Peptides against a protein of PDB entry 3T7K. Designs and how they scored, part 230

Target 1, 248 residues: chain A of PDB entry 3T7K
Amino acid sequence: KAEKILARFNELPNYDLKAVCTGCFHDGFNEVDIEILNQLGIKIFDNIKETDKLNCIFAPKILRTEKFLKSLSFEPLKFALKPEFIIDLLKQIHSKKDKLSQININLFDYEINGINESIISKTKLPTKVFERANIRCINLVNDIPGGVDTIGSVLKAHGIEKINVLRSKKCTFEDIIPNDVSKQENGGIFKYVLIVTKASQVKKFTKLINDRDKNETILIVEWNWCVESIFHLNVDFTSKKNVLYQKK

## One batch from the design tools (peptide; made by RFdiffusion4, then SolubleMPNN)

Design b2_p30_4_s1 (from b2_p30_4, 14 letters changed)
Fold by OpenDDE base, seed 2:
Structure b2_p30_4_s1 (fold): chain B 248 residues (1-248), chain A 30 residues (1-30)
Amino acid sequence: as target 1 above (248 residues)
Amino acid sequence: TELEKEYEEEKKELEKLIEEVEKKYKEAMK
């Protein structure tokens, strides 16, 4: 069926997209449309797997979903596109009125606002954002909205190797893991990095650490600090935004 | 908590966005 529909075109583009969708196409596509997209070099996957070498995300805008955040870790992310690309493409293909010899849809016209070439270019870097920031091991409170598994998965995609989940009500100093990064002489390395949700947790963890390991560096942030770092593919240690406690 | 409220609001917005795109898709296929 798809072949018959596409036969009216003299030339078919090859978009070479391996994509996931977030905030759009939750119900998927019909079988004919999937086949059409495949013939145009557009492969849509349900989930992110490293083996699939994904290079594209479809979303209506910048989102804080797991898929969107992880898409910024693709190697590289080539395109971040609005779902209207697919809609307009399929609309043009299914249109009987237009004796169009060619499909006239340009990928660049459908870029997601805020995902610019500067962001795309950073996905070509050999390192991940938290790796560049010397954050290898983090402590994460267990009561974080969205769940430790989802958040942990996103953080790992962006270069965090070890995630220690803290039971905020029962944890002791011994439960807190250090950020085991070899002291680079010139880089601000925090010995303890924590993601927390409440001010009470800040007070608790700062006390535990300062009482037992005096004069060590501490960074306590909100999840939004991580999100903003991902959206920019850069950690700005000069910003106090979403930083709850910092000791240098 | 404030964070939980923000999360729920984001979830609602996401659901709305999904519905809007689905509507556009269905309309385009008519």
Scores: peptide ipSAE 0.471, ipTM 0.897, DockQ to the pose 0.891
Fold by OpenDDE base, seed 5:
Structure b2_p30_4_s1 (fold): chain B 248 residues (1-248), chain A 30 residues (1-30)
Amino acid sequence: as target 1 above (248 residues)
Amino acid sequence: TELEKEYEEEKKELEKLIEEVEKKYKEAMK
């Protein structure tokens, strides 16, 4: 069926998109539309797998979803597009009225607001954002909204190797893992990095660490600190935004 | 908590966005 529909076009574009969707197309596409998209070089995946070499995200705007945050770790992310690209494309293809010999849809007209070339260019870097920031091992409280699995998965996609989940009420100093990184000349290295949700946790962890390891560096942040770092594909250690405690 | 409230608000917004896109898609395919 798709071949018959597309036969009216003299030349078909190859968009070369391997994409996931977030905040759109929850019900998916019908079989004909999937086939059409495939013939146009648009392959949509349900889940993110490294083996699929994903290069595109469809979303209505910048979102804080797992898929959106992970898309910024693609190697590279080539396009971040609004769902209207697919809608307009399919609408044009299914339109019997338009004697169009060619599909005239430009990807650049459908860019997600706020995802600029500067962000896209950073996805071509050989390192991940937290890797560049010398953050390898982090401590994450178990009561984080969104769940430790989702948050941990996002952090791992962006270069964090080890996620240690802390039971906030029962944890001791021995449960806190150090950020084991080799001293690199560029950037501050924090021995203890923690993501917390409450001021009481800041007080608890700072006390535990300072009582047992009083001379060590500590970074305690909110999840929003990680999100902002991902959105910018850069960690700004000069910013106090979303930083709850730091000891250099 | 404030963070939980923010998360729930974001979830609701996301649901609305999903619905809006689905509506547009269905309308375009009629």
Scores: peptide ipSAE 0.472, ipTM 0.898, DockQ to the pose 0.852
Fold by OpenDDE base, seed 1:
Structure b2_p30_4_s1 (fold): chain B 248 residues (1-248), chain A 30 residues (1-30)
Amino acid sequence: as target 1 above (248 residues)
Amino acid sequence: TELEKEYEEEKKELEKLIEEVEKKYKEAMK
């Protein structure tokens, strides 16, 4: 069926997209449309797997979903596109009225607002955003909205190697893991990095650390600090936004 | 908590976006 529909075109573009969708196409596509997209070099996957070499995300805008955040860790992310790309493409293909010899849909017209070439270019870097920031091991409170598994998965995709989940009400100093990164001469390495949700947790963890490991460097942030770092593919240590406590 | 409220609001917004795109897709296939 798809071949018959596409036979009216003299040439077909090859978009070379391996994509996931977030905030769109929740019910998927019909079989004919999937076949059409495949013939145009557009393959859509349900889940993110490293082996699939994904290079594209479809979303209506910048989202804080697991898939969107992880898409910024693709190697590289080539395109971040609005779902209207697929919709308009399929509309043109299914249109009987136009003696169109060619498909006239340019993917560059469908870029997600706020995902610019500067961000895309950073996905070509050999390192991940938190790796570049000398953050390897973090502590995460167990009561974080969205769940530790989802947040942990996103953080790992962006270069965090070890995620220690803290039971916020029962944890002791011995439960807190250090950020075991070799001291580079020019970069402030925080010995303790924590993601927390409440001011009471800041007070608790700062006290625990300062009482047992005096004069060590501490970074306590909100989840939004991580999200902003991912969206920019850069950690700005000069910004106080979403930083709850910092001891250099 | 403030964070829980933000999460709920984001979830509701996401649901609306999903519905809007689905509507556009279904209309395009008619």
Scores: peptide ipSAE 0.471, ipTM 0.897, DockQ to the pose 0.843
Fold by OpenDDE base, seed 3:
Structure b2_p30_4_s1 (fold): chain B 248 residues (1-248), chain A 30 residues (1-30)
Amino acid sequence: as target 1 above (248 residues)
Amino acid sequence: TELEKEYEEEKKELEKLIEEVEKKYKEAMK
């Protein structure tokens, strides 16, 4: 059925997209439309797997979803596109009125606002954002909204190797893991990195660490600090935004 | 908490966005 629909076109573009969707197409596509998209070199996946070599995300705007945040870890992310790309493409293909010999839809017209070439270029780097920032091991409180599994999965996609989950009410100093990274000259290495949700947790963890390890470096941040770092594919240690406590 | 409220608001916004795109897709395929 898809072949019959596409037979009216002399040439078909090959968009070469391996994509996931977030904030759009929750119910998926009909079988004919999936076949059409496949013939145009657009393959949509339900989940992110490294083996699929994903290079594209569809979303109506910048989102804080797991899929969107992880898409910025693709190697590389080639395109971040609005869902209207697919809708307009399918409209043209199903249109009986247009004697279109060619499909005239440009990917660049459907870019998500705020995802610029500077961000895309950083996805071509051989390292991940937290790897470049010398953050390898972090402590995460167990009461974080969205859950430790989702948050942990996003952080791992961006170069964090070890996530230690802290039980906020029962944790001791011995439960806090150090960020074990080799001293690189130009980046402030924090021995203890923590993601917390409450001011009471800041007071607790700062006391626990300072009482036992008075001269060590500490970074305590909100989840939004991580999100902003991912959106920029850069950690700005000079910014105090979303930083709850810092000791150099 | 304030953080929980923000999360709930983000979830509601996401649901609206999903519905809007689904409506556009269904209309395009009629």
Scores: peptide ipSAE 0.466, ipTM 0.895, DockQ to the pose 0.835

Design b2_p30_4_s2 (from b2_p30_4, 15 letters changed)
Fold by OpenDDE base, seed 3:
Structure b2_p30_4_s2 (fold): chain B 248 residues (1-248), chain A 30 residues (1-30)
Amino acid sequence: as target 1 above (248 residues)
Amino acid sequence: TELEKEYEEEEKELKKLIEEVEKKYKEAMK
């Protein structure tokens, strides 16, 4: 059926997209439309797997979903596109009125606002954002909204190797893991990095660490600090935004 | 908490966005 529909076109574009969707197409596509998209070099996946070499995300705007945040870790992310690209493409293909010999839809007209070439270019770097920031091991409180598994998965996609989950009410100093990274000259290496949700946790962890390790560097941040770092594909250690406690 | 309220608002917004795209897709395929 898809072949018959596409037979009216002399040439078909190959968009070469391996994509996931977030905030759109929750019910998926009908079988004919999936076949059409496949013939145009657009393959949509349900889940993110490294083996699929994903290079595209569809979303109506910048989102804080797991899929969107992870898409910025693609190697590289080639395109971040609005769902209207697919809708307009399918409309044009199913249209009986247009004696269109060619599909005339440009990917660049459907870019998600706020995902610019500077961000895309950083996805071509050989390192991940937290790797570049010398953050390898972090401590995460267990009561974080969204859950430790989702948050942990996003952080790992962006170069964090080890996530230590802290039970906020029962944790001791011995439960806190150090960020074990080799001293690179130009980046402030924090020995202890923690993601917390409450001011009471800041007070608790600051006391525990300072009582036992008075001269060590500490970074305590909110989840939004990580999100902003991902959206920019850069960690700005000069910014105090979403930083709850910092000791250099 | 304030953080919980932010997450609830984000979820509501996400639901609306999903519904809008689905409506556009269904209309395009009629």
Scores: peptide ipSAE 0.471, ipTM 0.897, DockQ to the pose 0.767
Fold by OpenDDE base, seed 1:
Structure b2_p30_4_s2 (fold): chain B 248 residues (1-248), chain A 30 residues (1-30)
Amino acid sequence: as target 1 above (248 residues)
Amino acid sequence: TELEKEYEEEEKELKKLIEEVEKKYKEAMK
């Protein structure tokens, strides 16, 4: 069926997209449309797997979903596109009225607002955003909204190697892991990095650390600090936004 | 909590966005 539909075109573009969708196409595509997209070099996957070499995300806008955040860790992310790209493409293909010899849909017209070439270019870097920031091991409170598994998965995609989950009400100093990164001469390495949700947790963890490991460097942030770092593919240590406690 | 409220709002917005795109897709296939 798809071949018959596409036979009216003299040439077909090859978009070379390996994509996931977030905030769109929740019910998927019909079988004919999937076949059409495949013939145009557009393959849509349900889940993110490293082996699939994904290079594209479809979303209506910048989202804080697991898939969107992880898409910024693709190697590289080539395109971040609005779902209207697929909709308009399929509309043109299914249109009987137009003696169109060619498909006239340019993917560059469908870029997600706020995902610019500067962000895309950073996905070509050999390192991940938190790796570049000398953050390898973090502590995460267990009561974080969104769940430790989802948040942990996103953080790992962006270069965090070890995620230690803290039981916020029962944890002791011995439960807190250090950020074991070799001291580079020019970069402030925080010995303790923590993601927390409440001011009471800041007070608790600062006290525990300062009482047992005096004069060590501490960074306590909100989840939004990580999200902003991912969206920019850069950690700005000069910003106080979403930083709850910092000891250099 | 403020954080919980933010998540609830984000989920509501996400649901709305999904529905809007689905509507556009279904209309395009008619």
Scores: peptide ipSAE 0.475, ipTM 0.898, DockQ to the pose 0.840
Fold by OpenDDE base, seed 5:
Order: C-alpha cells, then structure tokens, then sequence
Structure b2_p30_4_s2 (fold): chain B 248 residues (1-248), chain A 30 residues (1-30)
C-alpha cells in the first residue's frame, strides 16, 4: 500500500499538479504508483478536459502532439516537466537504502527545454493566442496530416471558435467562410483565413476568393504557422515563415 | 507529400521517445 511506503517520510511535499502526459508513460502507472503520486499532489489524467483545471504537461521535449499543443492553452500552464521527474521521484520513494526522511526533488530541475518563463507567463493572459490575433473562424483543408479533428481541437483550445472543413477538390467559393470578427484597433484582420497543405490549393483558393471578393484580405498558411504561433503564444504577422499567401 | 513525410518522421520519433521513457521507468522500478 502506498501509505506504508510513504510512512517513512516525516513530511510529504504537495506538488499540486494536474497533468497530462505526451511522449511518455503510454502504458500508464501501476496502482501503487498512481496512489503515491496522488498523495504527493500529482494527479495524472488520460485526456484533457476543461473541468479538470489542468496545469501541467509531462513530455521529454517540445512535441507537436495534440496534448502538448493544447497544454499551452492551460489557464495557466504552471509547469512543463520532463518525465524523469516522475521516474526519479518514484525511484527515491521505492528505494529502501536511502534513509531519507524527506523527498528531495525540485520541479525546477526538470523543466522541458525551450519552455521558458516568458511562455509560461503568457498562459496567464485572459485571452487565447488566436483570439488576440483576431482569428475566430478558419478554413481547413480536409487532407491535412494528423486529421481535421485533431487539428481543429488544438485550434479551438487556442481561441478559434469555428473550423470550416474544405473538400479541396470539390469546394467552391460559397464553401469558404469569412473570419467574422469585430474590428479591433489592434492587429490586422483577415477576412479569409485558410490552412492548406499544397501550392495547388493556394492557387485555387486565391482565385476563388479574388474572383468573387476581389478587395478582401486573405491569409493562407501552413499548419506550421499555427504551431509556431502556439509555441510562442503569439502571432507574428510580420513574419513570412509558413505563410503561403497574404493580401492586406 | 513533403508534409506527410515530415509527419511520418515525427511519429517515428515520438514512438522512440515513448519507448525510451518506458524503458527507464521499468528499469527504475526493478
């Protein structure tokens, strides 16, 4: 029983982590280890739900997984930690040789490389990254790697309200939805925002839009544009990286 | 496509990372 194992410690830390894992612990934990972690204030969830008030991600490094990308939308993300934190913690607890009266593991020693205080601080903002960028409605091609459901779920977590899936071969202008946002004084507003996978789609959509709505603003990007925006928790409209077409 | 290849490579890397962590965990619990 976890209680018997932990009884050797005079004081137990409370880490206050509500976490998901990505790129690690795919097989989960045994029942004893789950109980140990729970007693230490570490609760691991299988899936992301808003009601769980998640504040932590475990991953070996920065990943492009759904869970990792969504973790940057936590309110706030308090910690992004390497799985070695859990491994070392459990190893210390199960060790019979160490007459340690206290658990001596510091969370700060296990931070994921590249997730710095600047990124963490932005997760405390009252708005989401795409909300701040005035992107509410986007068009997404159906042939995107990773699938429209996964990609759409990530985008929604970061403030996009409506995902319109386009059938690239059969779509017409009428199938393209506008980005319906109120004019905010801060930042460029694009009427049409599209995520595409290939140059032929850029040609198609630019033609369709320009032929029917010639004076409107258009932003066509790759998925990597969204990923980079999420990783920085900022949309840089001055960057041309991963932008396939823009009309201001 | 190039994008599909990148995705496949990322998935392969992810699989390796998962396996490495699982190995470390199992070794630590012995």
Amino acid sequence: as target 1 above (248 residues)
Amino acid sequence: TELEKEYEEEEKELKKLIEEVEKKYKEAMK
Scores: peptide ipSAE 0.476, ipTM 0.899, DockQ to the pose 0.851
Fold by OpenDDE base, seed 2:
Structure b2_p30_4_s2 (fold): chain B 248 residues (1-248), chain A 30 residues (1-30)
Amino acid sequence: as target 1 above (248 residues)
Amino acid sequence: TELEKEYEEEEKELKKLIEEVEKKYKEAMK
């Protein structure tokens, strides 16, 4: 069926997209449309797997979903596109009125607002954002909205190697892991990095650390600090936004 | 908590966005 529909075109573009969708096409596509997209070099996957070498995300805008955040870790992310690209493409293909010899849809016209070439270019870097920031091991409170598994998965995609989950009500100093990064002489390395949700946790963890390991560096942030770092593919240690406690 | 409220609002917005795109898709296929 798809072949018959596409036969009216003299030439078909090859978009070379390996994509996931977030905030759109939750119900998927019909079988004919999937086949059409495949013939145009657009492969849509349900989930992110490293083996699939994904290079594209479809979303209506910048989102804080797991898929969107992880898409910024693609190697590289080539395109971040609005779902209207697919809709307009399929609309043109299914249109019987237009004796179009060619498909006239340019993917560059459908870029997601806020994902610019500067962001895309950073996905070509050999390192991940938290790796560049010298954050290898983090402590994460267990009561974080969205769940430790989802958040942990996103953080790992962006270069965090070890995630220690803290039971905030029962944890002791011994439960807190250090950020075991070899002291680079010139880089601000925090010995303890924590993601927390409440001010009470800040007070607790700062006390535990300061009482037992005096004069060590501490960074306590909100999840939003991580999100903003991902959206920019850069950690700005000069910003106090979403930083709850910092000791240099 | 404030963070939980923000999360709920984001989920609600996400649901709305999904529905809007689905509507557009269905309309385009008519």
Scores: peptide ipSAE 0.475, ipTM 0.898, DockQ to the pose 0.893

Design b2_p30_4_s3 (from b2_p30_4, 15 letters changed)
Fold by OpenDDE base, seed 2:
Structure b2_p30_4_s3 (fold): chain B 248 residues (1-248), chain A 30 residues (1-30)
Amino acid sequence: as target 1 above (248 residues)
Amino acid sequence: SKLEEEYEKEKKELEELIKEVKKKYEEAMK
């Protein structure tokens, strides 16, 4: 059926997209539309798997969803597109009125606002954003909204190797893991990196660390610090935004 | 908590966006 529909076109584009969707197309597509998209080189996957070599994200705007955040870790992310790309494409294809010899839909017209070439270019870097920032091991409180698994998965996608989950009410100093990175002579390395949700946790962890491991470097941030770092694919240590405590 | 509230707001917004796109898709297929 898809072949019959597409037969009216003299030339078919090959978009070469391997994509996931977030904030759109939750119910998926009908079988015919999936087949049409596939014939146009658009493959949509339900979940992110590294083996699929995904290169595209569909979303109506910048979102803080797991899929969106992880899409910025694609190697590379080639396109971040609005769902209207798919809608307009299918609309044109299904239209009986237009004796169109060609599909006239340009990917570049459907870029998500705020995802510019600068961001896209950074996805081609050989390192991940937190790797570049010398953050390898982090401590994460267990009461974080969204859950430690989701948050942890995003962080790992962006170069964090080890995530230690802290039970905020019961944890001791011995439960806190150091950021075990080799001291680079020229790089600001924090020995302890923590993501917390409450001011009380800041007080607790700073006390625990300062009492037992004096004069060590500490970075305590909110989840938003990580999100902003991901959105920019850069960690700005000069910014105090979303930083709750910093000891250099 | 403030963070929980923000999370819930975001979730609601996401649901609305999904609905809007669905509507557009359905309209385009008519």
Scores: peptide ipSAE 0.546, ipTM 0.924, DockQ to the pose 0.904
Fold by OpenDDE base, seed 1:
Structure b2_p30_4_s3 (fold): chain B 248 residues (1-248), chain A 30 residues (1-30)
Amino acid sequence: as target 1 above (248 residues)
Amino acid sequence: SKLEEEYEKEKKELEELIKEVKKKYEEAMK
C-alpha cells in the first residue's frame, strides 16, 4: 500500500533519519505511515540503543525528558526536528492529487527552537560534556525527583562513569565517593561532586567532607546544573547558577 | 518541595504537548 501511494512521485527524498520521539507521537504511527516513512529514509525507534546509531530527535520544543537529554549525546546528533515535519510530510503524501508531484518538505525548516548549529557541532566532539569537564564519578541523593535511574542514565550518556546513590538521611562520609580523575595542570578538578535537592543536604555533606577530608575541593549542584550543562554541551565553571556550594 | 512542584509542572506540560501533536496528526490524516 505504501508503494502504491508513493508511486505517484517522480523521485523520493532520502532523509536518512534514525530517530526517537519525545513529547509527540505517543501512540505511534499506523503501519502504512511507518512504511512510507521508511521508504523516505525515516526510521523511528521506541527506545534509545547505542547499536541503532540514532542521529535525530523529534520533539515540539526543548524538553527535559530522558530521551531529549540523551539525544544530545548522539554521535552525532544530526537533526532536532519538530513533529510537524512528519505531519506535513504525511499530509502531502496522502494528498489525492492526480498529477505527478514532488515531495517538497525541507527538514531544515523544522528545526527545534534553541537547538542551533553550535549545539549540533558539539555532538561531533570525541568526548562527552562531563568528560570534558573532568567529572567521572558523582554522588546523587536518592530522593531526587524523576528518580535516580532516569537521572543516572542521562548522566552516563553524557560521560559520567560512576554514579553513587546516597541515602541522604543515613549516609556517612564513607559513603561519599571521590571523583577519581587524573589531575590536569590547568584544570580545576573537584574531588567531590554531589547532586542534591535540599539546603539541609548541602549543610550535611559539606560538614561530613570538611570534617574528614579537610581542604579538598567540593562541588555541590542541583540537577538543573546538569541539565543546563547538557543543553549547552558545555560546563561553565564560572557560573554560579544552580551551584549550591563550591570549594576550589 | 519546589523541585517536586517543578517536576509536576513539567509533567503536565508534557502531557499537553503530546495531546496537541496528536490532534494535529489526526486532523492531517482525515
Scores: peptide ipSAE 0.543, ipTM 0.923, DockQ to the pose 0.898
Fold by OpenDDE base, seed 5:
Order: sequence, then structure tokens, then C-alpha cells
Structure b2_p30_4_s3 (fold): chain B 248 residues (1-248), chain A 30 residues (1-30)
Amino acid sequence: as target 1 above (248 residues)
Amino acid sequence: SKLEEEYEKEKKELEELIKEVKKKYEEAMK
């Protein structure tokens, strides 16, 4: 059926997209539309797997979803597109009134606002954002909204190797893991990196660490610090935004 | 908590966006 529909076009574009969707197309597509998209070089996946070599994200805008945040770790992310690309494309293809011999939809017209060439270019770097920032091991409190699995998955996609989950009320100093990284010239190394949700946790962890390891460097941040770092694909250690405690 | 409230707000916004896109898609396929 898809072949019959597409037969009216003299030439079909090959968009070469391997994509996931977030904030759109939750119910998916019908079988015919999936086949049409496939013939146009657009393959949509339900989940992110490294083996699929994903290069595209569909979303109505910048989102804080797991899929969106992970898409910025694609190698590279080639396109971040609005769902209207798919809608307009399918609309044109299904239109019987259009005597168009060619599909005239340009990907560049559907870029997500705020995802610019600077961001896209950084996805071509050989390293991940937290890797570049010398953050390998982090401590994450268990009461974080969204869940430790989701947050952890995002962080791992962006170069964090080890995530230690802390039970905030019961944890001791021995439960806190150090950020074990070699000294690099281009950035400050924090021995202890923690993501927390409330001020009481800051007080607790700073006390625990300072009492047992008084001369060590500490970075305590909110989840938003990580999100902003991902959105910029850069960690700015000069910014105090979303930093709850810092000891150099 | 404030953080939980923000999370719930974001979740609601996401649901609304999904609905809006669905509506646009359905309208285009009529």
C-alpha cells in the first residue's frame, strides 16, 4: 500500500534518520505511515539503544525527558526536529490534490528552537560532557524525582561511569564514594560529587565529609545543574547556578 | 517539596504537548 501511495512521486528523498520521539507520537503510527517513513529513510525507534546508531530526536521543544536528554549524547546528533516535520510530510504524501511530482519538505525548516549548530557540533566530540568535566563517579540521593534509574541512565549516557545511590536518612560517610579521576589540566577535580534534592542533605553530607576528610574538594549540586550542563554540552564550573555547595 | 511540584508541572506540560501533537496529526490525516 505504501508503494502505491509513493508511486506518484518521481523521486523520493532519503532523509537517513534514525530517530526517537519524545513529547509527540506517543501512540505511534499506523502500519502504512511507518512503511512510508521507512521508504523515505526515516526509521523511528521506541527506545534508545546504542546498537541502533540513533542520530535524530523528534520533540515539540526542548524537553527534560530521558529521551531528549539522552539524544544529546548521540554520536553525533545530526538533527533535532519538531514533530511537524513528520506531520507535514505525511500530509503531503497522502494528499490527492497535490499534483506535486516531488516531496518538498526540508529538514532545516523544522529545527527545534534552542538546539543550534553549536550544540550539534559538540555532539561530534569524542568525549562526553561529564567525561570532559572529570566527573566519573557520583553520589545520587534516592529520593530524587524521576527516579534513580532514569536519572542514572541519563548521566551514564553522558559519561558518568559509576552512580552510587545514597539513602539520605541512613547513609554514613562510608557510603559516599569518591570521584576517582586522574588529574587533568583543563578542569577542577572534585573528590566528592553529589546530587541532592534538599538543603538538609547538603548540611548532612558536608558535615560527614568534612569531619572525616576535611581537606578534600566537594561539589554538591541539584539535578538542574546536570540538565543545564547537558543542554549546553559543557560544564561551567564558574557558574553558581544550581550549585548548593562547593569546596575547592 | 518544591522539586516535586516542579516535576509534576513538567509532567503535566508533557502530557499536554503530546495531546496537541496527536490532535495535529489526526487533523492532518483526515
Scores: peptide ipSAE 0.544, ipTM 0.923, DockQ to the pose 0.897
Fold by OpenDDE base, seed 3:
Structure b2_p30_4_s3 (fold): chain B 248 residues (1-248), chain A 30 residues (1-30)
Amino acid sequence: as target 1 above (248 residues)
Amino acid sequence: SKLEEEYEKEKKELEELIKEVKKKYEEAMK
């Protein structure tokens, strides 16, 4: 059926997209439309796997979903597109009125607002954002909204190697892991990096660390600090935004 | 908590976006 529909076109574009969707197409596509998209070089996956070499994300706007945040770790992310790209494409293909010899849909007309070429270019770098920031090991409180698994998965996709989950009510100094990185000259290396949700946790962890390991560097941030770092594909250590405690 | 409230707002927004795109897709396929 898809072949019959596409036979009216003299030439078919090859968009070469391997994509996931977030905030759109939750129920997927009908079988014919999936076949059409496949013939146009658009393959949509349900989940993110490294082996699939994903290069595209469909979303109505910038989102804080796991899929969207992870898409910025693609190697490279070639396109971040609005779902209207697919809708308009399928509309044109199914249209009986237009004696169209060619499909006239340009990918560049459907870019997600806020994902610019600067961001896309950074996805071509050989390193991940937290790797560049010398953050290898972090501590994460167990009561974080969204769950430690989801948050941890996003952080790992962006270069964090080890995530230590802290039980906020029962943890001691011995439960806190250091950020084990080699001292590079130009980056603020923090020995202890923590993501917390409450002011009480800041007080607790700062006391525990300062009492037992005096004069060490500490960075305590909110989840939004990580999100902003991902959205910019850069860690700005000069910014105090979403930083709850910092000791250099 | 404030953080929980923000999370719930984001969840609701996401649900609305999904519904809107679904509607557009269904209309296009008629």
Scores: peptide ipSAE 0.540, ipTM 0.922, DockQ to the pose 0.853

